# Peptides against a protein of PDB entry 3LCN, part 61

Target 1, 96 residues: chain A of PDB entry 3LCN
Amino acid sequence: QYTENLKVIVAEKLAGIPNFNEDIKYVAEYIVLLIVNGGTVESVVDELASLFDSVSRDTLANVVQTAFFALEALQQGESAENIVSKIRMMNAQSLG

## One batch from the design tools (peptide; made by RFdiffusion4, then SolubleMPNN)

Design b2_p28_3_s3 (from b2_p28_3, 20 letters changed)
Fold by OpenDDE base, seed 3:
Structure b2_p28_3_s3 (fold): chain B 96 residues (1-96), chain A 28 residues (1-28)
Amino acid sequence: as target 1 above (96 residues)
Amino acid sequence: KKEEAEKKFNELKKELEEKKKKLEELLK
């Protein structure tokens, strides 16, 4: 129900990672798939770390945790647009 | 250099696709 919106949200979060040259939409889809399949922050990070050794575990954990928080927010009635906007602001702040 | 990077990325995508396929089957 929330998977498509979550993909967009996760993609926005991934877009904020410096020097991350992977297919963002592709990775976002995979992350969401792991989450809806019952993954935890730790298990999803483990999977991602095995694929992206150039990205720190902390960075990956931040992405995954954001995804879980976003999913909860969606379930509580917050719009995907609002969540994306928040993440975009966070991304912009990290660049400054 | 470009073709080497492309090759690496394609291998990564292949691995991702395999994992995704497996998980998608579980969600059916």
Scores: peptide ipSAE 0.110, ipTM 0.645, DockQ to the pose 0.158
Fold by OpenDDE base, seed 4:
Structure b2_p28_3_s3 (fold): chain B 96 residues (1-96), chain A 28 residues (1-28)
Amino acid sequence: as target 1 above (96 residues)
Amino acid sequence: KKEEAEKKFNELKKELEEKKKKLEELLK
């Protein structure tokens, strides 16, 4: 129900990672797939860390935690647009 | 663990690419 919005949100978060050469859409979909199939922050981070050695575990953890918080926000009634806007602002600040 | 994760991710990518290819065929 929230999977499509979550994919967009996670993709926005991934787009803020410098020098990340993977397909953002595919990675976002994989993260959401893991989450909706019962993954925890720890287990999803473990999966991603196994795949992407060039990204620090802390960075991956930040992405995954953001995904879980976003899912909770969606479930609590916050719009996907608002969540995406917040992430875009954070991405811009980190690169500025 | 890495090999298993890579396999899972590659299977996902394969599925997505197949879907993308089907859409491209429909749109041309």
Scores: peptide ipSAE 0.132, ipTM 0.631, DockQ to the pose 0.959
Fold by OpenDDE base, seed 5:
Formats: structure tokens, sequence, C-alpha cells
Structure b2_p28_3_s3 (fold): chain B 96 residues (1-96), chain A 28 residues (1-28)
């Protein structure tokens, strides 16, 4: 139900990772599919870590946890636009 | 939807693994 919005949100989160040279939309879609397929935070992180060893496990965990929190927020009625804005602000602050 | 996701998941996993392999070959 919220998969499309979640893809956008995850993509925004991934955009905050410096020197991440993968297709952001592609990876975001993959993450969401893992979650929809029944993945847990741990299993999704494990999968991503195996594919993207250049990114720290902690960074990947942060992305995945954000995705799960975002999904819960969407289910509770928060708009995707608001969630994206928050993430974008956090991304900017981390680079400042 | 979940059935479709399952199929696409497997395809994307395969594609990503192939990309990973190619990158490793370049760094070799």
Amino acid sequence: as target 1 above (96 residues)
Amino acid sequence: KKEEAEKKFNELKKELEEKKKKLEELLK
C-alpha cells in the first residue's frame, strides 16, 4: 500500500550517503522489495552488506531502520512529503 | 502484489550480484 512512497523516502535517505555510486532509485526499490518480501531489519542489512561492502554496516542499518520507521509513520498518517523533508534536512545537517 | 515482488526480488538480486561481480573483476 505504501511501497511507492517508501521507495521515494528510502531514495532520499540513500542520497545522504557520501560516495555511494549505485543507482539510488534501483537500490531503494530493492530495499523496499526486501521489506515487502518479509525482511527484517537484520535480514535486509545482511543482504545489503553482502552486496555493498564499501558501505559500513552501521550506515546500512541506519538506512534500513529509517525505512521501517518511515513505513510506520506512513501507516499512522504522516505524509510522504513531510517524511522526505525531514530526511533531507538530516542529510544536509550531516554534511554541514 | 507480494507474488510479483517475490519474482522481481529474485531478478534484482541476481542483477545486483552480477554487478558486484563485475566490479570485483575491475578491481582485480
Scores: peptide ipSAE 0.096, ipTM 0.638, DockQ to the pose 0.112
Fold by OpenDDE base, seed 1:
Formats: sequence, structure tokens, C-alpha cells
Structure b2_p28_3_s3 (fold): chain B 96 residues (1-96), chain A 28 residues (1-28)
Amino acid sequence: as target 1 above (96 residues)
Amino acid sequence: KKEEAEKKFNELKKELEEKKKKLEELLK
């Protein structure tokens, strides 16, 4: 039910990673599919780390944890727009 | 739908793994 919104949210989070040269939408879809297929924070991070060794495990963990928190927020009634806005602001602060 | 999701999951995993290998080959 929340998979499409979660893809958008994760994509926004990935957009905040400097010098990330992968297709953001594709990676976001991959992360969401890992989660909906029973992935945990640890297992998803392990999978991503094996593919994207140029990104630190801490950064990957932050992305994945954000995805899980976002999913919970969606289930609790928070709008996808609000979640995206928060992430976008956080990304902007990181660049400033 | 679960079967379709699993199929897509496997396809994406395979594609990303192939891209990783190609990148490694390019970078020696």
C-alpha cells in the first residue's frame, strides 16, 4: 500500500548522497523491494554495501533506517509529502 | 502479485550485480 510513496521518499534520501552516480529511482526501487521481501536494516545494508562500496556503511545505514522510519510514519498517517519535505530540508542543510 | 514482486526483485538484483561487475572491469 505504501510502496510507491516509499520509493519516492527513499529516492529523495538518496539524492542527498554526494557524488552518487547511480540511477536514484532504480536504487530506491531496489531498497523498497528488499524491505517488502522481508529485509531488515542489517540485511539491506549488507546488500547495498556489497554493490556500492564507494558509499560508507554509515551512510547506507542512514538511508535504510530512514526508509523504515518513513514506512512507519506512513502507517501512522503522516503524508508522503510531509516526509519528503523533511528529507529535502535535511539534504539542503547537509550541503550548506 | 507476490510472485511478480519476487521476479522483479531477482531481476533488479541481477542487473545491479552485473553493473557492479562491469564497473569493476572498467576500473581494473
Scores: peptide ipSAE 0.108, ipTM 0.627, DockQ to the pose 0.112

Design b2_p28_3_s4 (from b2_p28_3, 15 letters changed)
Fold by OpenDDE base, seed 5:
Order: sequence, then structure tokens, then C-alpha cells
Structure b2_p28_3_s4 (fold): chain B 96 residues (1-96), chain A 28 residues (1-28)
Amino acid sequence: as target 1 above (96 residues)
Amino acid sequence: KKEEARKKFEELKKELEEKEEEEELEEE
């Protein structure tokens, strides 16, 4: 399905987090696994927050919500490239 | 804590792999 594209998208989102000290690919994969196996925004955030104390719950919520939006966009026919580009722009805006 | 998460990670990964394999077979 869209799992591989979603991993890339989530990884791009995670890359925009300052002082993130976890393995980006691992966390991205875990987020995708949680989502595609029936996780909700709240349940996925709860799981991640319990594991990673270096990132705020709000930041995690933003990542997870972005993942759900990205999945919907993929299902509606938007390219992964476009989604990644948008996220990259958002990351830049947050730092600018 | 992280050990349980690791177990869950591996379980979910296996489940997804099985689903994707089944989906691929159904499309064949």
C-alpha cells in the first residue's frame, strides 16, 4: 500500500524536530506500523510519549497528525514527493 | 517499557508483512 511512502514522509517530519535523539527511521517505521494496524492519533501519541521523553507530547501529536493527513493525501492521489516537499517547507518555516 | 515496545514493534511488523504478502497474492 502506502506504507513505504508514509515511512519516508514521517521521517521527513521527524527530521524537522530540533534535538531529536532517536533513530528517525526506526521511529518513522514504528509510527507507520501503529497507524496501519489501527492506531488512532491519541493511542499512537500515548505509545510514543511513553517511550521517548526527549520530545514533547505536543510535538509527537503534530508528527502523528501529519502522518494521518499524509496517508489521506496519498489515498486521494497526491504524490509522496509533493507531500514531502510540503513537509520540508513546513520544517523550514518552523525554524525561520 | 522499551522492551515491550520492541516486542510490539516486531509483532506489528510481522503482521504487516503478512498482510502485504496476502494482498500481493490476491492481486496475482
Scores: peptide ipSAE 0.538, ipTM 0.850, DockQ to the pose 0.254
Fold by OpenDDE base, seed 3:
Structure b2_p28_3_s4 (fold): chain B 96 residues (1-96), chain A 28 residues (1-28)
Amino acid sequence: as target 1 above (96 residues)
Amino acid sequence: KKEEARKKFEELKKELEEKEEEEELEEE
């Protein structure tokens, strides 16, 4: 499976959230676990929103949707490095 | 709720590890 690569990808996405005070590695792993064990975008967002009040629901939804798209990309043969690079560029653009 | 989430986290992690182990055994 692609769980380890997906953890790295989700962690990169979380790193782009300003003023994010939660443990990035832990949250990334939790998101991946929720997804690969049958979670949907809505159910994963609901879980995260109940835990983290400092992050908007829209921000959480963006992270989770990115994770699902990344998983699909990995399954279609895109490299984890390419996906991480895209996310890093998006993070930089958000700050600019 | 964070404590309950931690409990769920560990359960899901265990479930994934078991599934990955089973898949590896089936490929041999």
Scores: peptide ipSAE 0.522, ipTM 0.843, DockQ to the pose 0.215
Fold by OpenDDE base, seed 4:
Structure b2_p28_3_s4 (fold): chain B 96 residues (1-96), chain A 28 residues (1-28)
Amino acid sequence: as target 1 above (96 residues)
Amino acid sequence: KKEEARKKFEELKKELEEKEEEEELEEE
């Protein structure tokens, strides 16, 4: 239902990670697949941490938590555009 | 590890696609 929008949102969040050396679209899709198939924050982070040792566990946790918040926002009727905009602003602040 | 993850990725993707297809059929 919200998978495509969530992929875009997660990809935007991943794009804010400095020196991220993985395929953003692939990782975003994988995160979404894990979540919609019943993953929890902890289980998804564990999966990602096992694959991407170049990214801190805290950073991964932040991405995954953001994905869950975004999914909740989508379910509550917030537009994907608004969510992406918020994430983009947060990314800019983090780099500033 | 990445190869195993790729396999899992494809399995999850297939499962989601099948669910979405089933949902589309139910809406008809």
Scores: peptide ipSAE 0.522, ipTM 0.842, DockQ to the pose 0.254
Fold by OpenDDE base, seed 1:
Order: C-alpha cells, then sequence, then structure tokens
Structure b2_p28_3_s4 (fold): chain B 96 residues (1-96), chain A 28 residues (1-28)
C-alpha cells in the first residue's frame, strides 16, 4: 500500500548521490520490490552492490537503510511529502 | 548480472502487482 510513495522517497535519496550513473527510477523501484518481497538491509545491499560498481557499498547501505526507515515512518502515519522533504534537506546538507 | 537482475525485477514486479490486485478484490 506504500509502494508508490516509497519509490518516490527512495528516488529522492538516490538523487542525492553525486555522479550516480544509473537510472534512478529503475533502481528505486528495484529497491522497493526487494524490500516488500522480504528483503533485509543486508540482502538488498548485496544485490545492489553486485550490480553497481560505481557506487560504494556504504553509500548503498545508507540508501537501503533510509528506505527501511521511510517504510516504517509511512506505516506509522507520516506523510510521504514530509519524508521526501527531510531527505531533500539531508541531500542538500551533504552537498553543501 | 544485470540481465539476471532484470529478470528478477520483472518477476518481483509481477508478483507485487498480483498481490495488490488480489488485495483490492478482497476489500470489495
Amino acid sequence: as target 1 above (96 residues)
Amino acid sequence: KKEEARKKFEELKKELEEKEEEEELEEE
């Protein structure tokens, strides 16, 4: 029920990665699919790390952990817009 | 690796779509 919102959230997180050469929408969707089908932080990171050599494992772990936290926040009643805003602010801070 | 991932992606997407459709039908 939160899959579409989670895709948007994860995409926003991925957009904060400098020099990210992969299709953000595709990767975001894949992360969500892996999570909602029972993936763990470790298993999802392992999958992504095997596919994307240009992104460090630590960076991937940060993205995936954010996705899990976002899903929990959605389930607890936080709005997708609020979560996206927080991530956007964090992205700006990391680049600034 | 990417080809295998693409296949897995499509499979998971199909499974999710079917699950969501079934859930919607059960709520009617």
Scores: peptide ipSAE 0.534, ipTM 0.847, DockQ to the pose 0.253

Design b2_p28_4_s1 (from b2_p28_4, 11 letters changed)
Fold by OpenDDE base, seed 5:
Structure b2_p28_4_s1 (fold): chain B 96 residues (1-96), chain A 28 residues (1-28)
Amino acid sequence: as target 1 above (96 residues)
Amino acid sequence: MVTKEELDKALEEWIKKHGVSPVAPLVL
């Protein structure tokens, strides 16, 4: 129920990372896959850090935590569209 | 830099709040 929405949400979060040189959709799908299969914040960050050394551990942790918080928001009835909009605004604010 | 201890703390807070670990598979 939440998997496809999470992929979209995580992709929006990844789009805010400057100089990100990976396929956003692929990375988003991989993050959701790891979480769906029982990954924790720590284990998912460790996996991503080993594969994408060009991205800081802090940045990866922020992305993964956002995914879990987004899941909570979805479970509480917030729409994926609203969550994406908020992340997009946050991405824009981080540039200023 | 985010340390293991910081991540562990975040996980503990999640479990306290929700009563479940995020280790459970997500609903598709």
Scores: peptide ipSAE 0.104, ipTM 0.640, DockQ to the pose 0.112; fails the geometry check
Fold by OpenDDE base, seed 1:
Structure b2_p28_4_s1 (fold): chain B 96 residues (1-96), chain A 28 residues (1-28)
Amino acid sequence: as target 1 above (96 residues)
Amino acid sequence: MVTKEELDKALEEWIKKHGVSPVAPLVL
């Protein structure tokens, strides 16, 4: 029900990472897969850190935490459009 | 490879299992 929306949301978050050199769609899908397979923030961060050394652990943690909170927000009725908009704004602010 | 249908089902089960209480809208 929320899978595709969550992928889009996570992809938007990943797009804000400077010099990210991995396939955004692939990583977003992988994060969602890890979450639905019972992953926790800690375990998902550990997995991502082992695979992608170009991104700091703190940055990965921020992405993963955002994914979990986004899933919670979707469950509670917040639109994917609103969530994406918020993330996009934060991405823009971090670059300025 | 995981199909879309399988992934959606897994996500629904995850949400049901972990059940989240109402909170304020997402704050980044």
Scores: peptide ipSAE 0.071, ipTM 0.547, DockQ to the pose 0.073
Fold by OpenDDE base, seed 2:
Structure b2_p28_4_s1 (fold): chain B 96 residues (1-96), chain A 28 residues (1-28)
Amino acid sequence: as target 1 above (96 residues)
Amino acid sequence: MVTKEELDKALEEWIKKHGVSPVAPLVL
C-alpha cells in the first residue's frame, strides 16, 4: 500500500541529484522493488552502486535512507504530498 | 551526505524503536 507513494517520494529525492542522467522513474521503481523484496539499506545501496557508477555511494545511501525513513512518516499518517514537499524544499536548499 | 556507518546506526535505531524491519510495511 505504500509502494506507489514511495515511488513518488524516491523520484522526488532522485530529482535533486546533480547531473543524474538515469531515468528517475525507473530508478525509483527499482529501489522500491529492491526494498519490497527484502533489501536492506546496505544491500540496496550495493546494488545501486554496481549499476549506477556515475553516482557516489554516499549520494545513493542518502536516497535509500530517505526511502526507508519515508515509510516511518507514512506509517505515522503523514501524506506523500507533504513528504514530497519537504524533499523538494531540501533539494532547493542544496542547489542554493 | 550520509556515511555507511551513519546509515547502519540509523537503521539499528529504527529497529530498536519499532521492533520490526522497515521493509515490513512495504510487504504488508
Scores: peptide ipSAE 0.113, ipTM 0.653, DockQ to the pose 0.059
Fold by OpenDDE base, seed 3:
Structure b2_p28_4_s1 (fold): chain B 96 residues (1-96), chain A 28 residues (1-28)
Amino acid sequence: as target 1 above (96 residues)
Amino acid sequence: MVTKEELDKALEEWIKKHGVSPVAPLVL
């Protein structure tokens, strides 16, 4: 029920990473896939770090944490649009 | 910036609050 919205949210978070040269949609889908198949914060970060060595572990951890807490927000009734909006604002602030 | 320790603590608090893994209540 929440997978498609979570993909959109994670993609927005990834879009804020400077010099990110991977396919954002693909990475977002993969993160959600790992989570729905029983991944923990630590195991998902470990998997991503092994695949994308051009991105720091801390950056990956921030993305994964955002995904898990976004899932909680969705379950609590917050809209995907509102979550995306918050992330977009944070992305803009980090670039300014 | 999120450290490993912060992530571990966040996960611990999640489990404490919900009584299950963050993945357990997930609806596909």
Scores: peptide ipSAE 0.108, ipTM 0.649, DockQ to the pose 0.059

Design b2_p28_4_s2 (from b2_p28_4, 13 letters changed)
Fold by OpenDDE base, seed 3:
Structure b2_p28_4_s2 (fold): chain B 96 residues (1-96), chain A 28 residues (1-28)
Amino acid sequence: as target 1 above (96 residues)
Amino acid sequence: MVTKEQLEEALKKWIEKHGVKPVAPLVL
């Protein structure tokens, strides 16, 4: 029900990571599939850390936690567009 | 750079250990 929207949201969050040289859409899909199949913040972060050693564990944890918060927000009725906008603002603020 | 195939295999292995269904991912 929320899978496709969550992929878009996670992709926006990943786009804010500097020097992240990966296919963002594929990574976002991977994260979402782990979550919908019962992944926890810790287990998903562990998986990502094993794959992407160039990104700090704290940064990965921030991405994953954002995904879980976004999923809850979607379930509570917030639009994906609003969530994406918030993340985009946060990305911009972190750069300047 | 991690390939799509690498992620697919990683997902499969992860689901076998932690997931509800070993082959077909759950969809919300």
Scores: peptide ipSAE 0.452, ipTM 0.804, DockQ to the pose 0.313; fails the geometry check
Fold by OpenDDE base, seed 1:
Order: sequence, then structure tokens, then C-alpha cells
Structure b2_p28_4_s2 (fold): chain B 96 residues (1-96), chain A 28 residues (1-28)
Amino acid sequence: as target 1 above (96 residues)
Amino acid sequence: MVTKEQLEEALKKWIEKHGVKPVAPLVL
């Protein structure tokens, strides 16, 4: 029930990664599917690292952890729009 | 560039590796 919002949120997070030349929408969908199918932070990061070796494990871990936190926030009633806004601001800060 | 199809296949393999049931993607 939160998968669609989570996809949007993860996509926003991925969009903040410099030089990430992948289809953000598809990667976001993949991450969410791993999570909803029982993935842990570690197992999802391991999977992503194997596919996207140009991205540091720390960056990938940050993306995945953000996804899990976002899912919890959604479940606690926070709006997707608010979460996206926070991530967008964080992305802007990380680029500086 | 990783394609959608490659990710779908990767997901399938990942599920098989980790023994998650069902094989078809779950939805929250």
C-alpha cells in the first residue's frame, strides 16, 4: 500500500547521487521490490553494490536506509510529499 | 546502463538466493 509512494521517495533519493547514469525510476522500483520481498539493509546494499559498482557502498547504504526510514514514516502517517521535500533539501545540501 | 529486464532478472535471482516466498514480488 505504500509501495508507490516509496518508489517516488527512493527515486528522489537516487536523483541526488552524482554521476549516477541509470534509469532512476527502474532502480527505485527494484529497491522497493527487494524491500517488500524481505530484503534487509545489508542484503539490499550487497545486491545494489554488485550491480552498480561505480557507486560507493556508503552511498548505497544511505539510499537503502533512507528507504526503510521513509517506509516507517509513511506507516506512521507522514505524507510522501513531506518526505520528498526533506530528501530534496538533503540532496541540495550534499551537492554543496 | 542496467535495463529494467536485467533488474527483473536480478530480483528473481535474489529471491532464489535468499529463499523468500513467494517468488513473485510482494506488495505492501
Scores: peptide ipSAE 0.462, ipTM 0.810, DockQ to the pose 0.296; fails the geometry check
Fold by OpenDDE base, seed 5:
Structure b2_p28_4_s2 (fold): chain B 96 residues (1-96), chain A 28 residues (1-28)
Amino acid sequence: as target 1 above (96 residues)
Amino acid sequence: MVTKEQLEEALKKWIEKHGVKPVAPLVL
């Protein structure tokens, strides 16, 4: 139910990672698929770290945690648009 | 760059390792 929105949200979060030269859509989908299949923050981070060694574990953890928080927010009735907006603001702040 | 195919293979391996777990509290 929330998978498509979550993909968009995760993609927005990934877009904030500097010098991340990956297909954001595919990576976002991958993260969501891991979560949907029972992945935990730790297990998903471990997986991502093995694939994207150029990105710090802390950064990856932040992405994954954001995904879980976003999923919870969606379930609590927050709109995907609002969540995306928050992430955009956070992305902007990370550079300022 | 990691390709979609690589991610698909990684997912397969991940599932084999961890198994598919029920996500009861999550509405997907």
Scores: peptide ipSAE 0.464, ipTM 0.811, DockQ to the pose 0.431; fails the geometry check
Fold by OpenDDE base, seed 4:
Structure b2_p28_4_s2 (fold): chain B 96 residues (1-96), chain A 28 residues (1-28)
Amino acid sequence: as target 1 above (96 residues)
Amino acid sequence: MVTKEQLEEALKKWIEKHGVKPVAPLVL
């Protein structure tokens, strides 16, 4: 499946969150596990919000939505490298 | 800092709450 690539992608997205004091790999894996276990955007955001109250709900929603979009992109044949590159560019834009 | 163990517990509770069949545990 696409779980491993999705973990990398989500990790890249999480890396763009300023002052996010968490193990990015752990959180990325957690998000992916929620998704593969039937999580929806709403349910995953709710879960993350309960754990990471220092991050805005909008930011968490953006991360989760990105994960779902990425999963769809992977399923449609887009490479993980390309998706990661896009996210990295977006992260850079937000830091500027 | 949220630990791996905390996330595993959270996942467990999440699954219990939503009644979803477990696919995999949190393993890095």
Scores: peptide ipSAE 0.445, ipTM 0.818, DockQ to the pose 0.290

Design b2_p28_4_s3 (from b2_p28_4, 12 letters changed)
Fold by OpenDDE base, seed 1:
Structure b2_p28_4_s3 (fold): chain B 96 residues (1-96), chain A 28 residues (1-28)
Amino acid sequence: as target 1 above (96 residues)
Amino acid sequence: MVTKEELEKALEEWKKKHGVSPVAPLVL
């Protein structure tokens, strides 16, 4: 079971988006739901783009791809803590 | 595609019906 950890990871990624004013936990939960139910990168991005026009498609694609990579990492045995730490560092580096 | 309003409504209905979020019952 990786869903709860994946929601935390996706939320961390969303927290790095400048001027994002949606409920982060809500959006993270929906992304995970779409992925678990067979969504692809393309289909999930399409859905998110239809809901959140204030965020560029490229930014959404980056979030979704990160979610898929994180899921693979979890399945391969990497800890959620390590994945979150990496994303947090990347978020900090993108500021400025 | 669903609208933001439709999504929010669906999520609230799910939580009301099941007592948990839509992701909670899923196994991954």
Scores: peptide ipSAE 0.022, ipTM 0.589, DockQ to the pose 0.102
Fold by OpenDDE base, seed 3:
Formats: structure tokens, C-alpha cells, sequence
Structure b2_p28_4_s3 (fold): chain B 96 residues (1-96), chain A 28 residues (1-28)
């Protein structure tokens, strides 16, 4: 029941990556798919790094770790809207 | 930005808390 919310959250995080040329919705969906199918932080980062060589491993790790923590937050009762807002603020701060 | 060291620490804390490697326990 958290998959759709997690896709939105991950998409917001990806939107903060400068010069990211991939389809954000597609990549977000793929990340969630990997997690749903039992992916670990390490395995998901490895997969993404193999596909997107223009993005640093550290940047990818940041996205994936955010996804896992967001999932835990959702399970603990935090709203998707609140999580998205936090990420959006963080994205804006990185531009300043 | 999450550094390699920070990520490793987060992974260890996750394993300590959950007793397993970080996976997403989703209810489909």
C-alpha cells in the first residue's frame, strides 16, 4: 500500500539532481520496483550505477537511502505529503 | 549528500534494529 506514495517521494528526490537527463517517473518506478522485489541499499545502488554512469555513486546512494528511510517513515505513520515537502525544501537549499 | 561512511553506518544501524539487511518490507 506504500508503493505509489514511495514513487512520488523518490521522484521528488530525483528532481533535485542537477543535469539529470533520465525520465524521473520511470527511474522512480524502477527504484521502487527493485526495493519491492527485495533489493537492499547496496544492490539497488549497484544496479543504478550500472545504468546511469553520468550520475555519481554517492548521489545514487543518497537517493536510495532516502527511499528506504521514507518507507520507514510511511510505515510509522508520517504522511507522504509531509515527506515530499521536506525533500522539496532540501532540494531548494542545495541550489542556494 | 550521503557519504560512503554515513551509508555504512546507516546500514549497520538498520541491521542492528531489524536483525536483517536493509530491505523494504512492503505490504503489496
Amino acid sequence: as target 1 above (96 residues)
Amino acid sequence: MVTKEELEKALEEWKKKHGVSPVAPLVL
Scores: peptide ipSAE 0.036, ipTM 0.572, DockQ to the pose 0.083
Fold by OpenDDE base, seed 5:
Structure b2_p28_4_s3 (fold): chain B 96 residues (1-96), chain A 28 residues (1-28)
Amino acid sequence: as target 1 above (96 residues)
Amino acid sequence: MVTKEELEKALEEWKKKHGVSPVAPLVL
C-alpha cells in the first residue's frame, strides 16, 4: 500500500519548507493524486507551480522528485518510517 | 490544468460520496 505511505512521506518533505502557507496534508494528497494519475516530474511541477506561486519552482521540483524516489524506495522494500526519518534529518540539516 | 478550487470541489464531492479520498491505493 504505497499511496498512504507516500502521502505521509510527501507531507514530511513539505514540512521542511520555510514560510509554507498551504495545508500540508492537502498538498501532499494533491501531489500523490497527480502521480497516481500518470503525472511526470515535469507535469506535476508545472501544475503545482501554476497553483502555488508562493513556492519556488525549484523547491517544488525537489519535493516532487523526492516523492518519486520515495515511491521507488517503497517498491524496493524500504519502510516508510525509514524514509520519513531520512527526510526529517535532511530537513534539519537544511536549516543548519 | 486543473485549478485548486476545481480539485478541492472534486475531492470534497468524492469524499462525500464514498467516504474516502479519490486516491486509490497504489500497488506497483
Scores: peptide ipSAE 0.041, ipTM 0.595, DockQ to the pose 0.103
Fold by OpenDDE base, seed 4:
Structure b2_p28_4_s3 (fold): chain B 96 residues (1-96), chain A 28 residues (1-28)
Amino acid sequence: as target 1 above (96 residues)
Amino acid sequence: MVTKEELEKALEEWKKKHGVSPVAPLVL
């Protein structure tokens, strides 16, 4: 139900990572796939860390946690657009 | 970006709120 929205949200989060050299859409889809398959924050981070060594574990953890928080927000009725906007703003702040 | 410490705090708050560690729902 929230899969597609979550992909968009995670992609927005990934877009804020400086020097990210992976396919954002692919990674976002993969994160959502892992979550859909019952992943926890820890297990998803472990999986991502094993595949994407160019991204720090802390960065990955932040992305994954954001995904879970976003999922909760979606489940509580917050719009994907609003969540994306928040993340975009946070991304902008991190670049300053 | 969020520091490890900040993430850990967020996770602890999640656990406090939900009583469990963040787990993906079985059905999305």
Scores: peptide ipSAE 0.034, ipTM 0.563, DockQ to the pose 0.093

Design b2_p28_4_s4 (from b2_p28_4, 12 letters changed)
Fold by OpenDDE base, seed 3:
Structure b2_p28_4_s4 (fold): chain B 96 residues (1-96), chain A 28 residues (1-28)
Amino acid sequence: as target 1 above (96 residues)
Amino acid sequence: MVTKEELEKALEEWIKKHGVSPIAPLVK
């Protein structure tokens, strides 16, 4: 029930990565797919690193950890809109 | 900028406060 909201959240996080040359929507969907099918931070990062070698492992780890945190927040009752706003602010800080 | 280390600490604090793991698979 949190899958679609999580896709939006992860896409927002990916949008903050400079020089990201992959399809944001596709990568976000794939990250969520791996998470809901039992992936861990380590296993999801390993999978993504093998498929998208233009992105560093550290960058991927940051995205994946954010995704898991967001999922927990959703499950604990925080709104998707609030989470997206937080991520957008984080993106702005990293770009500045 | 939010670093990887900051996110890790945030996750740990979240688990301590709420008693649930954010890396648990969703119920299908």
Scores: peptide ipSAE 0.080, ipTM 0.644, DockQ to the pose 0.037
Fold by OpenDDE base, seed 1:
Structure b2_p28_4_s4 (fold): chain B 96 residues (1-96), chain A 28 residues (1-28)
Amino acid sequence: as target 1 above (96 residues)
Amino acid sequence: MVTKEELEKALEEWIKKHGVSPIAPLVK
C-alpha cells in the first residue's frame, strides 16, 4: 500500500500548522490509519476534532483533504518526493 | 475511503467558504 509514504506526506502537512502542540508523527499515523480503514473527510475530521482541541476544524479539514488528495496522487503514479516538495512549499507560502 | 467525487465535493465546499482550494498548489 501507500501507507508509509502517506504518513510522511501528512506529517509534512502537519508541520506547517502554527503552534501545533501534538506529536506530528502520531497524528499523521492516526490520520492514515483512519483513511485506510474506510474514513471519509467528514468522519476523519470529526475523530480528530474529538481528540485534539488545539487545532480548529477548518485546519483539520485542510490536513485531511490534503491527505486524501495525496493518496489519490500516489495511486495515479506521482512520487512521494514530489508531493512532499509541493506541501513544503505550500506550508511556507501559508505563513502569516 | 473517500471517492474522488466525494473529495471534489468537499473541496468545493471549502472553496465556497474560504475562497481558495487548500490543495491548489499541489495540483499545479
Scores: peptide ipSAE 0.320, ipTM 0.824, DockQ to the pose 0.034
Fold by OpenDDE base, seed 4:
Structure b2_p28_4_s4 (fold): chain B 96 residues (1-96), chain A 28 residues (1-28)
Amino acid sequence: as target 1 above (96 residues)
Amino acid sequence: MVTKEELEKALEEWIKKHGVSPIAPLVK
């Protein structure tokens, strides 16, 4: 039930990655798919790393951890809009 | 402004409160 919101959230996180040359929406969708099918941070990172060699493992781990945190936040009642806003702030800080 | 460090801190606080990591296999 949080799938669509999580896709938006993960996409926002991916949008903050400099020189990201993959399809953001596709990667976000795939991350969410792996998570809802029982993936862990490690297993999802492994899968992503095998497919997207242009992104560092550390960056992937950051994204995936953020996704899990976001899912937890959603489950605890935080709005998707609020989570997205926080991620935008994080992205802005990272770009500085 | 929310930073990565603050986000990680929030995650840790959640784990402390609930006694279980939210970063685990999830089946939906």
Scores: peptide ipSAE 0.052, ipTM 0.592, DockQ to the pose 0.059
Fold by OpenDDE base, seed 5:
Structure b2_p28_4_s4 (fold): chain B 96 residues (1-96), chain A 28 residues (1-28)
Amino acid sequence: as target 1 above (96 residues)
Amino acid sequence: MVTKEELEKALEEWIKKHGVSPIAPLVK
């Protein structure tokens, strides 16, 4: 399905978080796991916040919302490459 | 999984709070 592409997309989003001290691939995989198992934005954020208290709820919500939108974009035919490029631009703009 | 309606509501709430969408570059 879109699981592997979504992991790459979420990992790119996580890479834009300053001072992130968790394993990006591990966190991305866990986020995707929660989403495909029926999680909502609120429930996924709650779960992540309980495990990674060093990351703010707002930051987590930003990542999770991006993941759900990316999933919809993939389902509508947008390529993973294009989505990753857009997220990379977003990360650069946030730092600049 | 979040429905389109639920996601739209969440995004609206985020924009209301922060003034900008967290996925703005993705919709352009």
Scores: peptide ipSAE 0.228, ipTM 0.778, DockQ to the pose 0.034

